# Designs tried in a protein design run: peptides against a protein of PDB entry 3V4L. Part 234

Target 1, 386 residues: chain A of PDB entry 3V4L
Amino acid sequence: GQPLAKDKVALLIGNMSYWEHPKLKAPLVDVYELTNLLRQLDFKVVSLLDLTEYEMCNAVDEFLLLLDKGVYGLLYYAGHGYENFGNSFMVPVDAPNPYRSENCLCVQNILKLMQEKETGLNVFLLDMCRKRNDYDDTIPILDALKVTANIVFGYATCQGAEAFEIQHSGLANGIFMKFLKDRLLEDKKITVLLDEVAEDMGKCHLTKGRQALEIRSSLSEKRALTDPVQGAPCSAEALVRNLQWAKAHELPESMCLKFQCGVHIQLGFAAEFSNVMIIYTSIVHKPPEIIMCDAYVTDFPLDLDIDPKHANKGTPEETGSYLVSKDLPKHCLYTRLSSLQKLKEHLIFTVCLSYQYSGLEDTVEEKQEVNVGKPLIAKLDMHRGL

## One batch from the design tools (peptide; made by RFdiffusion4, then SolubleMPNN)

Design b2_p23_5_s3 (from b2_p23_5, 14 letters changed)
Fold by OpenDDE base, seed 4:
Structure b2_p23_5_s3 (fold): chain B 386 residues (1-386), chain A 23 residues (1-23)
Amino acid sequence: as target 1 above (386 residues)
Amino acid sequence: MTRIKLDEDTELVSTDPDPYVPL
């Protein structure tokens, strides 16, 4: 019969905003596009940008809680990385220069933990460089992997080689995602799908002799990303998994704020990623005696590290949100919260209404505090250990 | 870090941080 997944879970990490390393651009688009494709494949997707070492460890731990017997697990990573002694290391944004294995996440350690969950399929898609790090002299002593015959690695590049992104004035993919996205929805064995992606990359004049996809697999069954999820979650573990994922993706409800002057503000929320939310404000009612009014958001928690210069913009793009701008309501003020994983408490902020009456020169302000609880990934309490 | 200019506005950029290049 066709293989069935007990469930399908994906963790996507895109690291770009490195502290001590060159900044990347492609992981933003790559994680976003892959998220949308995997959602069409009925994956429960957690999508995270710009994680520290600690935040990456916690994201992996939360991902492993979503894994169980017969669940399909997919880990995608786009960012800086290296390969020492056949071990792949994902580099967090806070990694020092030079970084070592102690500052990085070992993919083979994650695979070991996934094998303990008795997963139905383990897919790793690694969009990173695979050069040796000569500053890391540590040899990871990995425990022997179990023979599970359900493992697929798609490496964006060959061993010892570089992976590339396309940088231009607009949004562009990494080279791997550029070809992967065109085939990801195909009903094919995952190793056959990746082999076709490798052929497409090999035909491209840009990548020929510079980057080639490597497939490493031990996959005894015809498993595809298109494999249907086995019917309604009947187990307690499946209910817990669904609840955990749902909590990590719950947006705050849109609010109608009423000010004493009679102005009504719509406050809305949109997810760009599991750790990136856009707040938008719009004036939905204004008394005729008020000639001008604007609704600003301010007084955010200090742990979110929000630069006021990038808040309350007339477009999503001016906040750094280029991907979801088509799905957002127009004629708002927009604020992008890009670090929701850092939120220790409830998201409390102030909506400040600034307005002017007809025939008065003075601007009046009214303020209302808003508590929206823990939005999106902030519900997982990824900072409980700090 | 390898940079390969494709046209006036487009480059292929390596995701290798090249730890030997001081920022």
Scores: peptide ipSAE 0.336, ipTM 0.804, DockQ to the pose 0.675
Fold by OpenDDE base, seed 1:
Structure b2_p23_5_s3 (fold): chain B 386 residues (1-386), chain A 23 residues (1-23)
Amino acid sequence: as target 1 above (386 residues)
Amino acid sequence: MTRIKLDEDTELVSTDPDPYVPL
């Protein structure tokens, strides 16, 4: 019979906005496209952008809590990285320059922890460079991995080589994701799928002799990302996993705010990633005596690091949201919250209505505080480990 | 950081964090 997954869980991390290193662009598009494809494959996907070391550790720990016997686990990483002595290190956005293994997440340590969960399949997709870091002389003493015969690594590049992104007109795709996305939905053994992706990369004139996919596999069984999930969750652990994932993806409900002047505002929310939400405001009713009015959002929690210069934009694209803009209502003001993992408290903010009456030169302001609870990933309380 | 211009509007950009480590 076709293999069955007990469940399918993916953690996707895209690091771009490095503090001490060159900024990347591809992880934005690549994490988004991969999220949409894995959702079509019935994966429970957590998608996170721009994580610190601490936030990456917590995201991995929460991901490991979603893993259990016969669950398919997929880890995707796009960002800076290196490989020393056959160990792959993912570089957090807060990593110092130079960085060392003590500032980074070792993928083989994550694999060890995934093997302890008795997973049905372990897939690592590493869209990072594999050059040696000469500033890191540490040899990780890894415990001997169990022989589980269910491990697949897809490396975007060869050992000691660079991975590339294609930058075009402000958008970028990773070379690996460019070819992976075209095949990811195919009902094939994951190693066969990756081998076909490797052939496609090898035929491309852009990548030939610059970047090649490397596949490492112990996968003895015919397992595919298309393998169906077993029916309704019957274990307490499976119910907890489903609840935990659902909490991490719960948007605030849209609100209709009524101001004393008789203006009505629609406040809406959209998820771009598990840690990235767009707030949008629209005027749904205006009294005829009010000639001009705008609804701004302000007074966000300091933990979110919201620059007011990037808030309340006339387009989603002006906030840096190029991906979900087609699904958003038009004629709003848009604000992008890109660091929801930092939110320790409820998301409380102010909606400020600025308006002008016909025949009065002065603008009037009315304010209303809004509490939307903990949106998306902020419900996981990733900060509880301090 | 290796940059390879492909055309007027398209570049291949390395995700290598170190622009200056010579191999």
Scores: peptide ipSAE 0.346, ipTM 0.797, DockQ to the pose 0.490
Fold by OpenDDE base, seed 2:
Structure b2_p23_5_s3 (fold): chain B 386 residues (1-386), chain A 23 residues (1-23)
Amino acid sequence: as target 1 above (386 residues)
Amino acid sequence: MTRIKLDEDTELVSTDPDPYVPL
């Protein structure tokens, strides 16, 4: 019969906004497009942008809690990285220059922990460079991996080579995701699918002789990303996994705020990623006596590091949200919260209504505090231990 | 960091930070 997954879970990390390293662009689009494709494949997807070392460690720990016997685990990483002695290191956004293995996450350590969960399939998609870091003289003493015959690595490039992104005036993919996205939904053994992606990349004049996909696999069974999930979640572990994933993806409900002047505001929320949320406000009712009326959000928790200059924009794109703008209501003010993993407390903020009456020169302000609890990834308390 | 100009508006940019290059 067709193999069945007990469940399917993916962690996608895209690091772009490095502190001490060149900024990237492709991971934004790559994580977003891959998230949408994996959701169509019935994966529970956690998608995270711009993580520190500590935040990456916690994201991996939470991902490992979603893994169990016969679960398909997929880890995707797009960002800076290196490879020393066959060990792949993902570079966090707060990594120093130069970085070392002690500042980075070793993928083979994550694989070891996934093998302890008795997973049905382990897929690593590593969209990073594989050059040696000569500033890191550490030889990781890794424990011997178990022989599980269920491991697949898709490396965006060959050992010792560079991975590339396409930079132009618009949004573009990394080279690996550009070809992967066209085939990801195919009902094929994952290694066969990746071989076809490697062939497509090898035919491209842009990448020929510069970047080639490397596949490393021990996968003895015909496993595909299209493999159906086994039945209703009947096990206690499957229920816990579903609840943990659901917590990390719970948006606040849309609210209708009523001000004393008779103005009504709709407050809405949209997820761009598991750690990125857009707040939008719209005036849904205005008395005719009010000639001008604007609704701003302000007084965010300091942990979110919200610059007021980037808040309350007339378009989603002006906030840096280019991907979900088509799915948002029009004629709002938009604010992007890009670091929800940093939220220690409830998301409490102020909605400020500024308005003017006909025949009065002075602007009037009314304010309402809003508590929306812990949105999205903030429910996982990614700071447990700082 | 390797940059390869493809056309007037498009470049291939390496995701290697090249830690040997001072910022």
Scores: peptide ipSAE 0.346, ipTM 0.811, DockQ to the pose 0.669
Fold by OpenDDE base, seed 3:
Structure b2_p23_5_s3 (fold): chain B 386 residues (1-386), chain A 23 residues (1-23)
Amino acid sequence: as target 1 above (386 residues)
Amino acid sequence: MTRIKLDEDTELVSTDPDPYVPL
């Protein structure tokens, strides 16, 4: 029969906003496009941007809690990285310059932990450079991997080579994602799919002699990303896994706020990523005696590091949200919360209504505090150790 | 960090941080 997955879980990490390293652009679009494709493949997808070392470790730990016997696990990473002695290191945004293995996540250590979960398939898609880091002389003594015959690595580039992004008119895509996205939905063995992506990349004049896909596989079975999930979750562990994933993807409910002046505001929420949320406000009712009326959000938790200059924009794009703008309601004020992983407490903020009456020169303000609990990834308490 | 201008509006940018180059 066709292979069945017990479940399908993906962790996607895109690091761009490095503190001590050059900023990237492609991981934003690449994580978003891959998230949408993997969701069409019935993956439970956690998508995270701009993680510190500690946040990356916790994201991997939470991902490993979603893994179990016969589950398909996929890890995607886009960002800075290196390869020493055949070990791949993902560089967090807070990594020092120079970074070492002690500041980075070793992919082969994650693979070891995935093998302990008795997973049905382990896929790693690594959109990073594979150059040696000469500042890291650490030879990792890795324990021998188990012979599970279910491992696939897709490296965006060859050993010792660079990976590239295409920057065009303010947008960017990774070279790997540019070709992967066109094939990812095909009902093929994952190694055959990646081989076709390698052929497509090899035909590109931009990458010829600069970047080539490398596939490493021990996959003995015909496993595909299209393989159906085995029917209703019958085990207590499967119910717990579904609940954990659901918690990380629960948006706050839309609210209708009523002010004393008779103005009604709709407050809405949209997920761009598991750690990135757009708040939007719209005026749904205004008394005729009110000539001017605006609804601002303010007084966010300090942990979110929200600059008021980037809040309350007339378009999603002005917040830096280029991806979800088509799915958002029009004629709102928009605020982007890009670091929901940092939220230790409930998301409490103020909605400030500024308005003017006909024939009065003075602006009036009314305020309401809103508590929306822990949105999205903030429900996983990725900070329990700090 | 390797940068390769393709046209006026398009650039290939390496994801190599080049840890030897001070910011």
Scores: peptide ipSAE 0.366, ipTM 0.820, DockQ to the pose 0.694

Design b2_p23_5_s4 (from b2_p23_5, 12 letters changed)
Fold by OpenDDE base, seed 3:
Structure b2_p23_5_s4 (fold): chain B 386 residues (1-386), chain A 23 residues (1-23)
Amino acid sequence: as target 1 above (386 residues)
Amino acid sequence: MTVIKLDENTKLVSTDPDPYIPE
């Protein structure tokens, strides 16, 4: 019969905004594009940008809680990385310069933990460099991996080589994602799919002699990312997993705010990633005696580190949101919250209405406090260990 | 970090963190 997945879960991490290292651009688009494709494949996807070491560890722990016997697990990483002695290290945004294995996440350690969950398939897609880090002399003594015959690695580059992003006109894509996205929806064994991606990369004049896909697999069965999820969740564990994932993806409901002057504002929310949300405000009703009227959001929790200069923009693009701008309503003011994983409390902020009456020179302000609870990934309390 | 200019508007940029210890 066709192989069945008990469930399908993916963690996607894209690190760009490094503190002590060169900033990247491709992970933004690559995580977004891959998220949309994996959702079409009925994956439960957690997508996270710009994680610290601690936040990456917690994201992996939460991902491992979603894994169980016969579940398909996929980990994607785009960012800085290195490979020492066949061990792959993902570099967090807060990694020091120089970085060491103690500052980074070892992919093979994550694989060990995934094997303990008795997963049906383990897929790692690593869009990072595989150069040796000469500042890290640590030889990880990894315990012997179990022989599970269900592991697939797709490395964006060869051992000891660099991975590249293509930067064009302010946008960027990883070389690996550029080719992977064209084939990811194909109903093929995952190793066959990746082999076709490797052939496509090998034909590209940009990558020839610079970057080539490496596939490492022990996959003994015909497993595909297209494999259907086994029917209704019947186990208590499956129900808990579904609830945990749903909790991490719950947006605040849109609100209609009514001000004393008779202005009505719609407050809306959109997810760009599991840790990135756009807030938008629009004037839905204005009395005719009010000639000018703007609705600003302000007084955000300090944990979010929101610069007011980047809030309340006339376009999503001015916030740095290039990906979801087509799905957002027009003629709003937009604010991008890019660090929802840092939110320890409820998201409380102020909506400030600034308006002018016909024949009065002075601007009037009215304010309303809004509590939207913990949006998206903030519901997982990724900081419970601090 | 390796940067390869392809044209006026397009470049390849490595994802190598290129750790630098200032001498």
Scores: peptide ipSAE 0.346, ipTM 0.819, DockQ to the pose 0.851
Fold by OpenDDE base, seed 2:
Structure b2_p23_5_s4 (fold): chain B 386 residues (1-386), chain A 23 residues (1-23)
Amino acid sequence: as target 1 above (386 residues)
Amino acid sequence: MTVIKLDENTKLVSTDPDPYIPE
């Protein structure tokens, strides 16, 4: 019969805004496109941008809580990385220069923990460089992995080689995602699918002799990303997993705010990633005696590090949101919250209405405080212990 | 950091953070 997944869970991490290292661009697009494709494949996807070491550790821990016997686990990483002695290290955004293994997450350690969950399939897609870090002489003594015939690694490049992103005037994928996205929905064994992606990369004149996909697999069964999820959650563990994922993806409800002057504002929320939310405001009713009227959001929690210069923009793109702009209402003011994992408390902020009456020179302000609770990933308290 | 110019508007940029790799 067709193999069944007990459930399907993916953690996607895209690190690009490094503190001490060159900034990347492709991880934004790559994580977003892969998220949308994996959702079409009935994966529960947690998508996270720009994580510190501590935040990455917590994201992995929360991902491991979603794994259980017969669950398909997929980890995707796009960012800086290295490989020492066959161990792959993901570099957090706060990693020092030079970084060492103690500042990074070892993928083989994550694999060990996934094997303890008795997962049905373990897929690692590593869109990072695989050069040796000569500043780290540490030989990680990893415990012996269990012999499980369910592991697949897709490396964007060969051992000791570089991975590349395409940079042009617009948004572009990394080389790996450029080819992976065209085949990801195919009903094929995951190793066959990745082999076809490797062939497509090998035919491309841009990548020929520069970057080649490497596949490492112990997968003995015909498992595909298209494999159906086992029907309605019959176990308490499956229900808990579904609830945990749902909590991490709950948006605040849209609100209609009514001001004393008779202006009505619609306040709305959209998810770009599990840790990135767009707030938008629109004036839905204005009395005719009010000639000018603007609605701003302000007074965000300090933990979010919101620069007012980047808030309340006339387009989503001016906030740095290029991917979800088509799905947002037009004629709003937009604010992007890009670090929801840092939120320690409820998201409380102020909606400020500035307006002018016909025949009065002075602007009037009215303010309302809004509490939207913990949006998206902020419900997981990924800052626990900071 | 390895940078490969493809055309006037497009380049490949390595995701290698090593500052000692000359452009």
Scores: peptide ipSAE 0.317, ipTM 0.785, DockQ to the pose 0.488
Fold by OpenDDE base, seed 5:
Structure b2_p23_5_s4 (fold): chain B 386 residues (1-386), chain A 23 residues (1-23)
Amino acid sequence: as target 1 above (386 residues)
Amino acid sequence: MTVIKLDENTKLVSTDPDPYIPE
């Protein structure tokens, strides 16, 4: 019969805004494109940008809670990384220079924990460099892996080699994701799909002799990312998994704010990633006596580190939101919250209406406090591990 | 960090964490 997945879950991490290392660009687009493709494949996708070591550990722990017997697990990472003694290390954005294994996440440790869940398929897609870190002489004592025939590694590059971004006209894409996305929806065994991606990379004049995909697999069964999910969730564990995923993807409801002057504001929310939300405001009703009214958002929680200079932009692109701008309403003011994983409390902020009356020179302000609870990933309380 | 210029508008940029000191 056709293989069935008990469920399908994916964690996608894109690190680009490093503190002590060169900034990347491709992870933004690559995580977004992969998220949309995996959603078409009925994956429960958590997509996260720019995580610290602590935030990466928590994201992996939450991902592991979604895994169970016969579940398909996919981990994608795009960012800086290294490989020592066959162990792959993902570099968090707060990693020091130089970094060591103690500052990084070991992929083989994550694999061990996934094997304990008796997963139906474990896919690791590692879009990072595989050079040795000469500043780290530590040999990680990895506990013995279980002998399982359900593991697939797709390394964006060969052992000891570099992975690259293609930067063209201000845009950037990872080389690996450029070829992976064209085949990801194909109903093929995942190793056969990755072999075809490797051939496409090998034929391309941009990548030939510069970057080559390496596939490492123990997969003895015909498992595909297209394999259907087995039925309605019948187990208590499947219900819990669905509830946890739903919590991480719940947007605040759009609100109509009414001010004393008779102005009505629509406040809306859009997800760019599981930890990135766009807030937008629009004037939906204005009394004729009021001239020139604008609705600004301000007084955000300090945990989000929102610079007011980057808030309340006339376009989504001015906030750094290039991906979801087509799906947003036009003629709003836009604010991008890029670090929702840092939110410890409810998202409380102020909507400030600034306006003038016809024939009065003085600007009037009215303010309303808005509580939207914990949006998206902030519902998982990723900080509760201490 | 390795940077390979392909043309005037296109470059390959390594994701190597080693700081590219631009000359």
Scores: peptide ipSAE 0.344, ipTM 0.797, DockQ to the pose 0.507
Fold by OpenDDE base, seed 4:
Structure b2_p23_5_s4 (fold): chain B 386 residues (1-386), chain A 23 residues (1-23)
Amino acid sequence: as target 1 above (386 residues)
Amino acid sequence: MTVIKLDENTKLVSTDPDPYIPE
């Protein structure tokens, strides 16, 4: 019969805003596009940008809680990375310069933990460099992997080679995602799909002799990303998994705020990623005696590190949101919260209405505090140990 | 860090962090 997945879960990490290393651009687009494709494939997707070491560890732990016997697990990483002694290391945004294995996440350790879950398929898509880090002399003592014959690695580049992103004036993918996205929805064995992606990369004049996809697999069964999910979640574990995923993707409900002056504001929320939310405000009713009014959001929790210079913008793009702008309501003020994983408490902020009456020069302000609970990934309390 | 200029507006940029120890 056609292989069935008990469930399908993906963790996508895109690191680009490094503290001590060159900033990247492609991970933003790559994680977003891959998220949308995997959702079309009925994956439960957690998508995270710009994680610290601690946040990456917690994201992996939460991902592992979603894994169980016969579940398909996919880990995608785009960012800086290296390979020492055949071990792949993902570099967190807070990694020091130089970084070492103790500052990074070892992919093979994650694979070991996935094997303990008796997963149906383990897919790693690693869009990072595979050069040796000469500043890391640590030989990782990895426990012997189990023989599960359900493992696929897609490396964006060859061993010891560099991976590239395309940088231009607009949005662009990394080289790997540029080709992967065109084939990802095909009903093919995952290794065959990746072989076709490798052929497409090999035909491209930009990548020829610079970057080549490497596939490392031990896959004894015909498993595809298109494989259907087995039935309704019948187990207690499957119910828990579905609830945990749902919690991590619950947006705050849209709110209608009424001010004493008679102005009504719509407050809305949109997810760009599991840890990135856009807040938007719009004036839905204005008394005729009020000539001008704007609704600003302010007084965010300090843990979010919100720069007021990037808040309350007339376009999503001015906040740094280039991907979801087409799906957002127009004629709002927009604020991008890019670090929801840092929330220790409920997201409480102030909506400030600034307005002017006809024939008065003075601006009047009214404020209302809003508590929206823990949005998206903030429900997982990824910082309980800090 | 390898940078390959493709045209006036497009480049390939390595994702190698190339740990620069300032001398």
Scores: peptide ipSAE 0.302, ipTM 0.794, DockQ to the pose 0.808

